Peptides against a protein of PDB entry 6UG1. Designs and how they scored, part 154

Target 1, 304 residues: chain A of PDB entry 6UG1
Amino acid sequence: SNEERKRRKYFHMLYLVCLMVHGFIRNEWINSKRLSRKLSNLVPEKVFELLHPQKDEELPLRSTRKLLDGLKKCMELWQKHWKITKKYDNVGLYMRTWKEIEMSANNKRKFKTLKRSDFLRAVSKGHGDPDISVQGFVAMLRACNVNARLIMSCQPPDFTNMKIDTSLNGNNAYKDMVKYPIFWCEVWDKFSKKWITVDPVNLKTIEQVRLHSKLAPKGVACCERNMLRYVIAYDRKYGCRDVTRRYAQWMNSKVRKRRITKDDFGEKWFRKVITALHHRKRTKIDDYEDQYFFQRDESEGIPD
Target 2, 301 residues: chain A of PDB entry 6UG1 as posed
Amino acid sequence: SNEERKRRKYFHMLYLVCLMVHGFIRNEWINSKRLSRKLSNLVPEKVFELLHPQKDEELPLRSTRKLLDGLKKCMELWQKHWKITKKYDNEGLYMRTWKEIEMSANNKRKFKTLKRSDFLRAVSKGHGDPDISVQGFVAMLRACNVNARLIMSCQPPDFTNMKIDTSLNAYKDMVKYPIFWCEVWDKFSKKWITVDPVNLKTIEQVRLHSKLAPKGVACCERNMLRYVIAYDRKYGCRDVTRRYAQWMNSKVRKRRITKDDFGEKWFRKVITALHHRKRTKIDDYEDQYFFRRDESEGIPD

## One batch from the design tools (peptide; made by RFdiffusion4, then SolubleMPNN)

Design b2_p22_4_s3 (from b2_p22_4, 9 letters changed)
Fold by OpenDDE base, seed 5:
Structure b2_p22_4_s3 (fold): chain B 304 residues (1-304), chain A 22 residues (1-22)
Amino acid sequence: as target 1 above (304 residues)
Amino acid sequence: DEEKKKWEKELDEVLEKLLKEA
């Protein structure tokens, strides 16, 4: 019905706000000074020096290579620190079906929210789910004065799915769900003027994304609970930016159709939410990023 | 249009509440 379409849009928006605020709160928690002091001790001086290379005036690419090597070593150090990766309870922050949402509304399950103290303890011990692990990795890089941002792929329910029953069947549902991450890291490369993508936990990869990322979900089964639609970046200065364009090869032709921003009302509303979560002034880094997004929009063209 | 304005207001209130509780 038209009413059910409206209801699903509303619940999508509500869920998206909750997810975006969750990312904001986690981004604040990883700025903990106590956590920072503890995590900085995980990084030897030689690795710190690689994270902060001198500018090579002859070949700036040498400086980028040092940074990439430093980030690789940080991923290895983080894997040694992280002792227990817990499975998600149910689907974690992956996309729920409409049936699961309806059933959850009927079930008065008191979800225990993880408190800040419990989060800091989990990161400090190296015991938690993959999301906590990624967030802790971002905290470690920030403790080393790296301009690292937390990336969250927000997974609100698909308001474009108008099926009555959206139950997902299959024994491999969890494996397919966790094949691609929801949280990852980006690091600013001051030499190339680009963001470096880092997945320290799931795919254990470092990328300089040009046209496509390995972190973008591929295949029907993986996309059922992980649709790339809202990739939000939270920086160390409480900046909030939509960086979906980096990871979406087909932003204009495919991704926009699945976003609330497909219409003017949804676009204005989403901009309002981003603005409310963006607590810093614009910088030259934002200018370089916007220029990159512009070039990516031009190169994709208008969908036929 | 009125329904959308109502939703926008409700969602703004949720956003403000969540940010105050953070």
Scores: peptide ipSAE 0.395, ipTM 0.906, DockQ to the pose 0.902
Fold by OpenDDE base, seed 2:
Structure b2_p22_4_s3 (fold): chain B 304 residues (1-304), chain A 22 residues (1-22)
Amino acid sequence: as target 1 above (304 residues)
Amino acid sequence: DEEKKKWEKELDEVLEKLLKEA
C-alpha cells in the first residue's frame, strides 16, 4: 500500500539516524586519552617514522609509499594485539529485513548496549567483534597522530523493498554477511591529497580508491545484509561527512535510487542530520575531498 | 506534507535526545 511505503520510509530514516549517532558515539569513545596512551605503546618508533615521512619534493610518491608501508605494519601489529575476534550477536549492524524488525519490536529484549567502559576494556585487551576491532585500530592510528577517520556503512532497512514478507530464504551463511565490512578506516595522505582506505580486520587491505573499492559489496548473497548506500566518515575532530561517492561506482545510476536523498525532502533531512553530527569547521582537506567527489560525478555521467 | 512535517519533528526529537545521551 501507499501507507506501507510511507511507514517503511519513516522507519528507514529512524534507523539511519540511530546508526549515524552510533557511529558518532563510537568515534568519541576512540578519542579516549587513556586508550590513546595504551595503544601508542603498540607502535615502535620505526613504524611511527614511516607513518610520518618527510615530504619528498622530488617524488611525493616515495612519501606516500612510506605511509602505506607504515599502515601495513600497523595492521600487522594490530593483528598481534587482537587476540579474540567474537562473532556478531545475531546480525550486528548489518541490514535487517522488515520481518526481523517487526519481530524485534514485539520482543522487549533489553538490548545490552555496550558501555563506554566495556568498549575501552575490550579494545585494550584485544577482545571483541570486528567492529570494535576496527574502531580500536582507528584509535591506535590516532594515538600515533595519524589523521584517521572511522568509516561506517550504515545499513538501515531497505525502504525500496515493498515485499510483505522480506524474510531471507534459508540460513544465509554468516560468512556471506561478514564478507564485506560495515566499519573501516580512512587515512589522510597529505602528499597525494587523498584519503587512503584501510580495512584492518575483514579483507586486511589498503586501497587508494580511484573508481571503485574492494570494500563495496558484490553478489546477491552479500548484498542482502550489506547494501552500500550511506558511508559516513567520522574524523578525530568530530567531523561527519558523507563519503558514499568514494565507494559507489554507480552513485547516480544505482545507489541514489536506494537512498532517502533521492527525494528533496529526504535530501534536506539527511543534510540536517549530517550538519547536527558535524562539530568542526571546514578545512582544505574537505575542499580536496569535495573536488574529488565532483570529478567522480562528472566521470560517472548522467545515467541513461 | 503534514505527515512529513510530523516525521521530521519526531526524528529531530530522536536526534536531539540521542546527542544529549552521547
Scores: peptide ipSAE 0.409, ipTM 0.910, DockQ to the pose 0.935
Fold by OpenDDE base, seed 4:
Structure b2_p22_4_s3 (fold): chain B 304 residues (1-304), chain A 22 residues (1-22)
Amino acid sequence: as target 1 above (304 residues)
Amino acid sequence: DEEKKKWEKELDEVLEKLLKEA
């Protein structure tokens, strides 16, 4: 019905704001000074030097290569630190079906919210789910004075799915779900004036995204619980930015149709939420990023 | 339009509440 379509849009917006605030809170927690001191000790001086290369005036690409090598070594150090990767309880922050949402609303299941103290302990011990691990990795890079962002792929329920029963049955459902991450890292490359993508936990990859990312979900089974729609970046200075354009090859033709921002009301509302979560002034880094997004929009073209 | 305005208000209240509890 038209009413059910409206209801699903509303619940999509409600879930989206809750997820975006969750990312904001986790971004504050990883700025903990106590955690920073502990995690900085995991990084040897030689690796710290690679993270902070001098500018090569002859070939700036050499400086980028040093940074990439430093980030690779940081991923290796992080794997040594992380002792226990817990499975997600149910689906974690992956996309729920409409049926699962309805059943969860009816079931008075007390969601045990992880407290800040428990999170900091989990990161410090190297015991937790993949999201906690990624968040801890971002904290380690920040402890080394790296301009690292926490990236969150927000997975609100699909308001474009109008099926009554959306139950997902399958033996491999968990494997397909966790094939691609929900959280990852970006690191600012001051030499190339670009963000470097880092997945330290799931795919264990470093990318300089041009047109597409390996982190973008592919295949029907993987996209059931992980649809690239809202990729939100949280920086060390409490900035909040929509970076979906980086990871979406087909932003205009495909991704936009599945976002609340497809209409003027949804666009205005979403900008309001971003503004409420963005607690810093604009910088030249934001200008370079916006220029990159503009060029990506022009190169994709307007779908006919 | 009125329904959308109602939703916007409710979602603003949720956002404010969540940010105060953070």
Scores: peptide ipSAE 0.413, ipTM 0.910, DockQ to the pose 0.939
Fold by OpenDDE base, seed 3:
Structure b2_p22_4_s3 (fold): chain B 304 residues (1-304), chain A 22 residues (1-22)
Amino acid sequence: as target 1 above (304 residues)
Amino acid sequence: DEEKKKWEKELDEVLEKLLKEA
């Protein structure tokens, strides 16, 4: 019905706000001074020096290569620190079906909310789900004075799916679901003036994204619970930015149609939410990023 | 139009509440 279409759009918006605020809160928690002091001790001086290379005046690419090597070594150190990777409870923060949402509303299952103290302890011990592990990795890089962002791929229910029953086949669903991450890291490269993408936990990869990312879900089964629509970046200074354009190859032709921002009302509303979560002034880094997004929009073109 | 304004108000109240509890 038209009413059900409206209801699904509203619940998509509500769920998206809750997810974006969750990312904001986790970004504050990883700025803990107590956690920072503990995690800085995991990084030897030689690795710290690689994270902070001098500017090579002849070839800036040499400085970028040192930073990339430092980040690789940080991923290796993080794997040694992390002792227990827990499975997600149910689907974690992956996309739920409309049926699962309706059934969960009827079942008063109290979601156990992880407290800040429990999160800090989990990161310090190296025990938790993949999301906690990624968040802890970002905290470690920030403890080393690296300009690292927490990235969250927000997975609200698909308001474009008007099927009554959206039941997913259960058994192989978990492996396909966790094939691609929901959380990852970005690191500012001051030499190339670009963000470096780092997945320390899932794919264990470092990327300099140009046109496409390995972190973008591929295949029908993987996309059922992980649709690239809202990739939000949270920085160390409490900045909040939509970085979906980096990871979406087909932003204009495919991704935009599945976002609330497809219409003027949704665009204005979404900008209001971003503004409410953005607690810093604009910087030259934002100018370089916006220039990159502009070039990506021009290169994709307008969909025919 | 009125329904969208209602949604915006309700979502603003949720956002404000969530940020105060953070």
Scores: peptide ipSAE 0.409, ipTM 0.909, DockQ to the pose 0.982

Design b2_p22_4_s4 (from b2_p22_4, 6 letters changed)
Fold by OpenDDE base, seed 4:
Structure b2_p22_4_s4 (fold): chain B 304 residues (1-304), chain A 22 residues (1-22)
Amino acid sequence: as target 1 above (304 residues)
Amino acid sequence: MEEWEKWEEELEEVLKKLLEEA
């Protein structure tokens, strides 16, 4: 019905806000001074120097290569620190079906929210789910004065799915769900004027995204609980930015149709949410990023 | 008020509450 369409759109919006606020809160928690002091001790001086290379005036790419090597070594150090990777409780922050949401609402299941103190302890000990691990990795880079962003792929329920029963057919194995991450890192490369994508936990990869990301879900089974729609970046200065354009090859043709921002109302509303979560002034880094997104929009063109 | 405007106000209120708890 039209009413059910409206209801699903509303629940999508509400769920998206809750996810984006969750990302904001986690981004604040990883700025803990106590945690920073502990995590900085994991990074030896030689690796710190690679994270902060001098500008090579002859070949700026050499400076980028040093930064990439430093980030690779940080991933290795992080793997040594992280002792226990817990499985997600149920589906974690991956996408729920409408049926699962309805059943959850009826069962008054108190979502056990992790407290700040428990989070900080988990990161410090290296014991937690993959999301906590990624968040801790971002905290370690920030402790080394690296301009690292926490990236969150927000997975609200699909409001474009109008099936009454949205149960996933078959054993959507936990393995297919977690094949691609929900959280990752970006690091600012001041030499190339680009964000470097870092997945320290899941795919254990570093990439400079041009047209396609390795972190973008592929295949029907993986996309059932992980649809690339809202990739939100939280920086060390409490900036909040939509960076979906980086990771979406087909933003205009495919991704936009699955976003609340497909219409003017949803675009205006989503901008209000971003603005409410964005607690810093604009910088030149934002200008370079917006220019990159503009070029990507022009290069994709209008879908035929 | 269109039904959507009511939902927008409710979502803004929820957002405020969630940000106060942060």
Scores: peptide ipSAE 0.023, ipTM 0.636, DockQ to the pose 0.827
Fold by OpenDDE base, seed 5:
Structure b2_p22_4_s4 (fold): chain B 304 residues (1-304), chain A 22 residues (1-22)
Amino acid sequence: as target 1 above (304 residues)
Amino acid sequence: MEEWEKWEEELEEVLKKLLEEA
């Protein structure tokens, strides 16, 4: 019905705001001074120097290579720090079906909120789910004065799915769900004027995204609970930016159709949400990023 | 409690209510 369509859109919007605020709060928690002091001690001086290379005036690419090597070593150090990777409770922050939402409404399961103190303890001990681990990795890089962003792929329920029964077809195994991350890191490369993508936990990869990312979900089973629609970046200065364009090869032809921003009302609303979560002034880094997004939009073209 | 911890609890309650009201 038209009412059910409106209900699912509204619920999607509200769920999206809650996810985006969750990302914002976790981004504040990883700025903890106490945590920063502990995590900086995990990084040896030689690795710190690689994270902060001098500008090579002859070949700026040499400086980028040092940064990449520093990030690789940080990923290795983080793996040594992290002792226990917990499984997600149920589906974690992966996408729920409408049936699962409806059934959860009937089951008054008390979700136990992870308090800030519990989060800080989990990161410090190296005990937690993959999301906590990624967030802690971003905290470690920030403790080393690296301009690292927390990236969140927000997974609100699919408002474009109007089926009554939205049960997943077949055994969507936990392995297929967690094949691609929900959280990852980006690091600013001041030499190339680009963001470097870092997944320290799931795929354990570092990439400079050109047209496609390794972190973009592929295959039906993986996309059932992880649909790339809202990739939000939270920086160390409480900036909030939509960076979906970086990770979406087919933003205009495919991804936009699954976003609330498919129409003018949704675009205006989503812009208000981003603006409310964006607590810093614009910088030259934002200009370089917007220029990159513009070039990516032009190169994709208008879908025929 | 930092103001944000209250907001997270409220948001979780809102999410919970939304999940309870769905």
Scores: peptide ipSAE 0.020, ipTM 0.585, DockQ to the pose 0.046; fails the geometry check
Fold by OpenDDE base, seed 1:
Structure b2_p22_4_s4 (fold): chain B 304 residues (1-304), chain A 22 residues (1-22)
Amino acid sequence: as target 1 above (304 residues)
Amino acid sequence: MEEWEKWEEELEEVLKKLLEEA
């Protein structure tokens, strides 16, 4: 019905806000001074120097290469620190079906909300789910004075799916679900004026995204619980930015159709949510990023 | 007031509460 379509849009919007606020809160927790002091000790001076290369005036690319090497070594150090990777409870923050939502509304499952103290302890010990691990990695880079963002791929239920029953009953459902991350890191490269993508936990990759990202879900089974629609960046100064354009090859032709921002109402609403979560002034880094997004939109073209 | 405007107000209130609890 038209009513059910409206209900699903509303629930999608509410769920999206809750996810984005969750990302904001986790981004605040990883700014913990106590955690920062502990995590900085994991990074040797030689690695710290690689994270902060001098500008090579002859070949700025050499400075970027040093930063990339430093980030690689940080990933290796993080793997040594992280002792226990817990599986997600159920689907974690991956996308739920409408049926799962309806069933969960009837079952008041007391979700044990992870408290800030428990999170900080989990990161410090290297024990937790993949999301906690990524968030801790961002905290470690921030502890080394690296301009690292927490990235969250928000997975609200698909309001464009009007099917009543989408039972995802597959034996490999968990493996397919976790094939691509929900959380990752971006690091500002001051030499190239670009964000470097870092997945320290799932794919264990460093990427300079041009057109395609390795972190963008591919294949039907993986996209069932991980649809790239809302990739939100949380920086160390409590900035909040939509960075979906970086990771979406087909933003205009495919991704936009699955977003609340497909219409003017949804665009205005989503802008209000971003603005409410964006607690810093604009910087030159935002200008370079917006220019990159503009160039990506022009290069994709207008879908026919 | 359209149904959407009422829902926008409700979502803004929820957002405000969530941000105050953060």
Scores: peptide ipSAE 0.022, ipTM 0.632, DockQ to the pose 0.908
Fold by OpenDDE base, seed 3:
Structure b2_p22_4_s4 (fold): chain B 304 residues (1-304), chain A 22 residues (1-22)
Amino acid sequence: as target 1 above (304 residues)
Amino acid sequence: MEEWEKWEEELEEVLKKLLEEA
């Protein structure tokens, strides 16, 4: 019905706000001074120096290569620190079906919310789910004075799916779900004026995204619970930015159709949500990023 | 007010409450 379409759209919006606020809160928690002091001790001086190379005036690319090597070594150090990767409870922050949402409303499932103290302890011990691990990795880089962002791929239920039964079948459903991450890291490269993408936990990869990301879900089974629609970046200064354009090859032709921002109302609403979560002044880094997004929009073209 | 405007106000209130609890 038209009523059910409206209900699903509104529920999608509410769920998206809750996810974006969750990302904001986790980004605040990883700025803990106590955690920072502990995590800085994991990084040797030689690795710290690689994270902060001098600018090579002859070839700035040499400085970027040092930074990339430093980030690789940080990923290795993080893997040594992280002792226990727990499975997600149920589906974690991956996308739920409409049927699962309806069934969950009937079940008084006590969601155990992780407290700040428990999160800080989990990161310090190296025990937790992949999301906690990524968040802790961002905290470690920030402890080394690296301009690292927490990235969250927000997975609200698909309001464009009007099927009554949206049940997902299959024994491999968990493996397919976790094939691609929900959380990752970005690091600012001051030499190339670009964000570097870092997945320290899932794919264990570092990339400089041009047109395609390795973190973008591929294949039907993986996309059932992980649809690239809302990739939100949280920086160390409490900035909040939509960075979906970086990771979406087909932003205009495919991704936009599955976002609330497909219409003017949804665009205005989503801008209000971003503005409410953005607690810093604009910087030159934002200008370089917006210029990159503009070039990506021009290169994709306007969908016919 | 269209049903949309009421829901926008409710979502803004929910957002404010969630940010105050942060």
Scores: peptide ipSAE 0.023, ipTM 0.631, DockQ to the pose 0.786

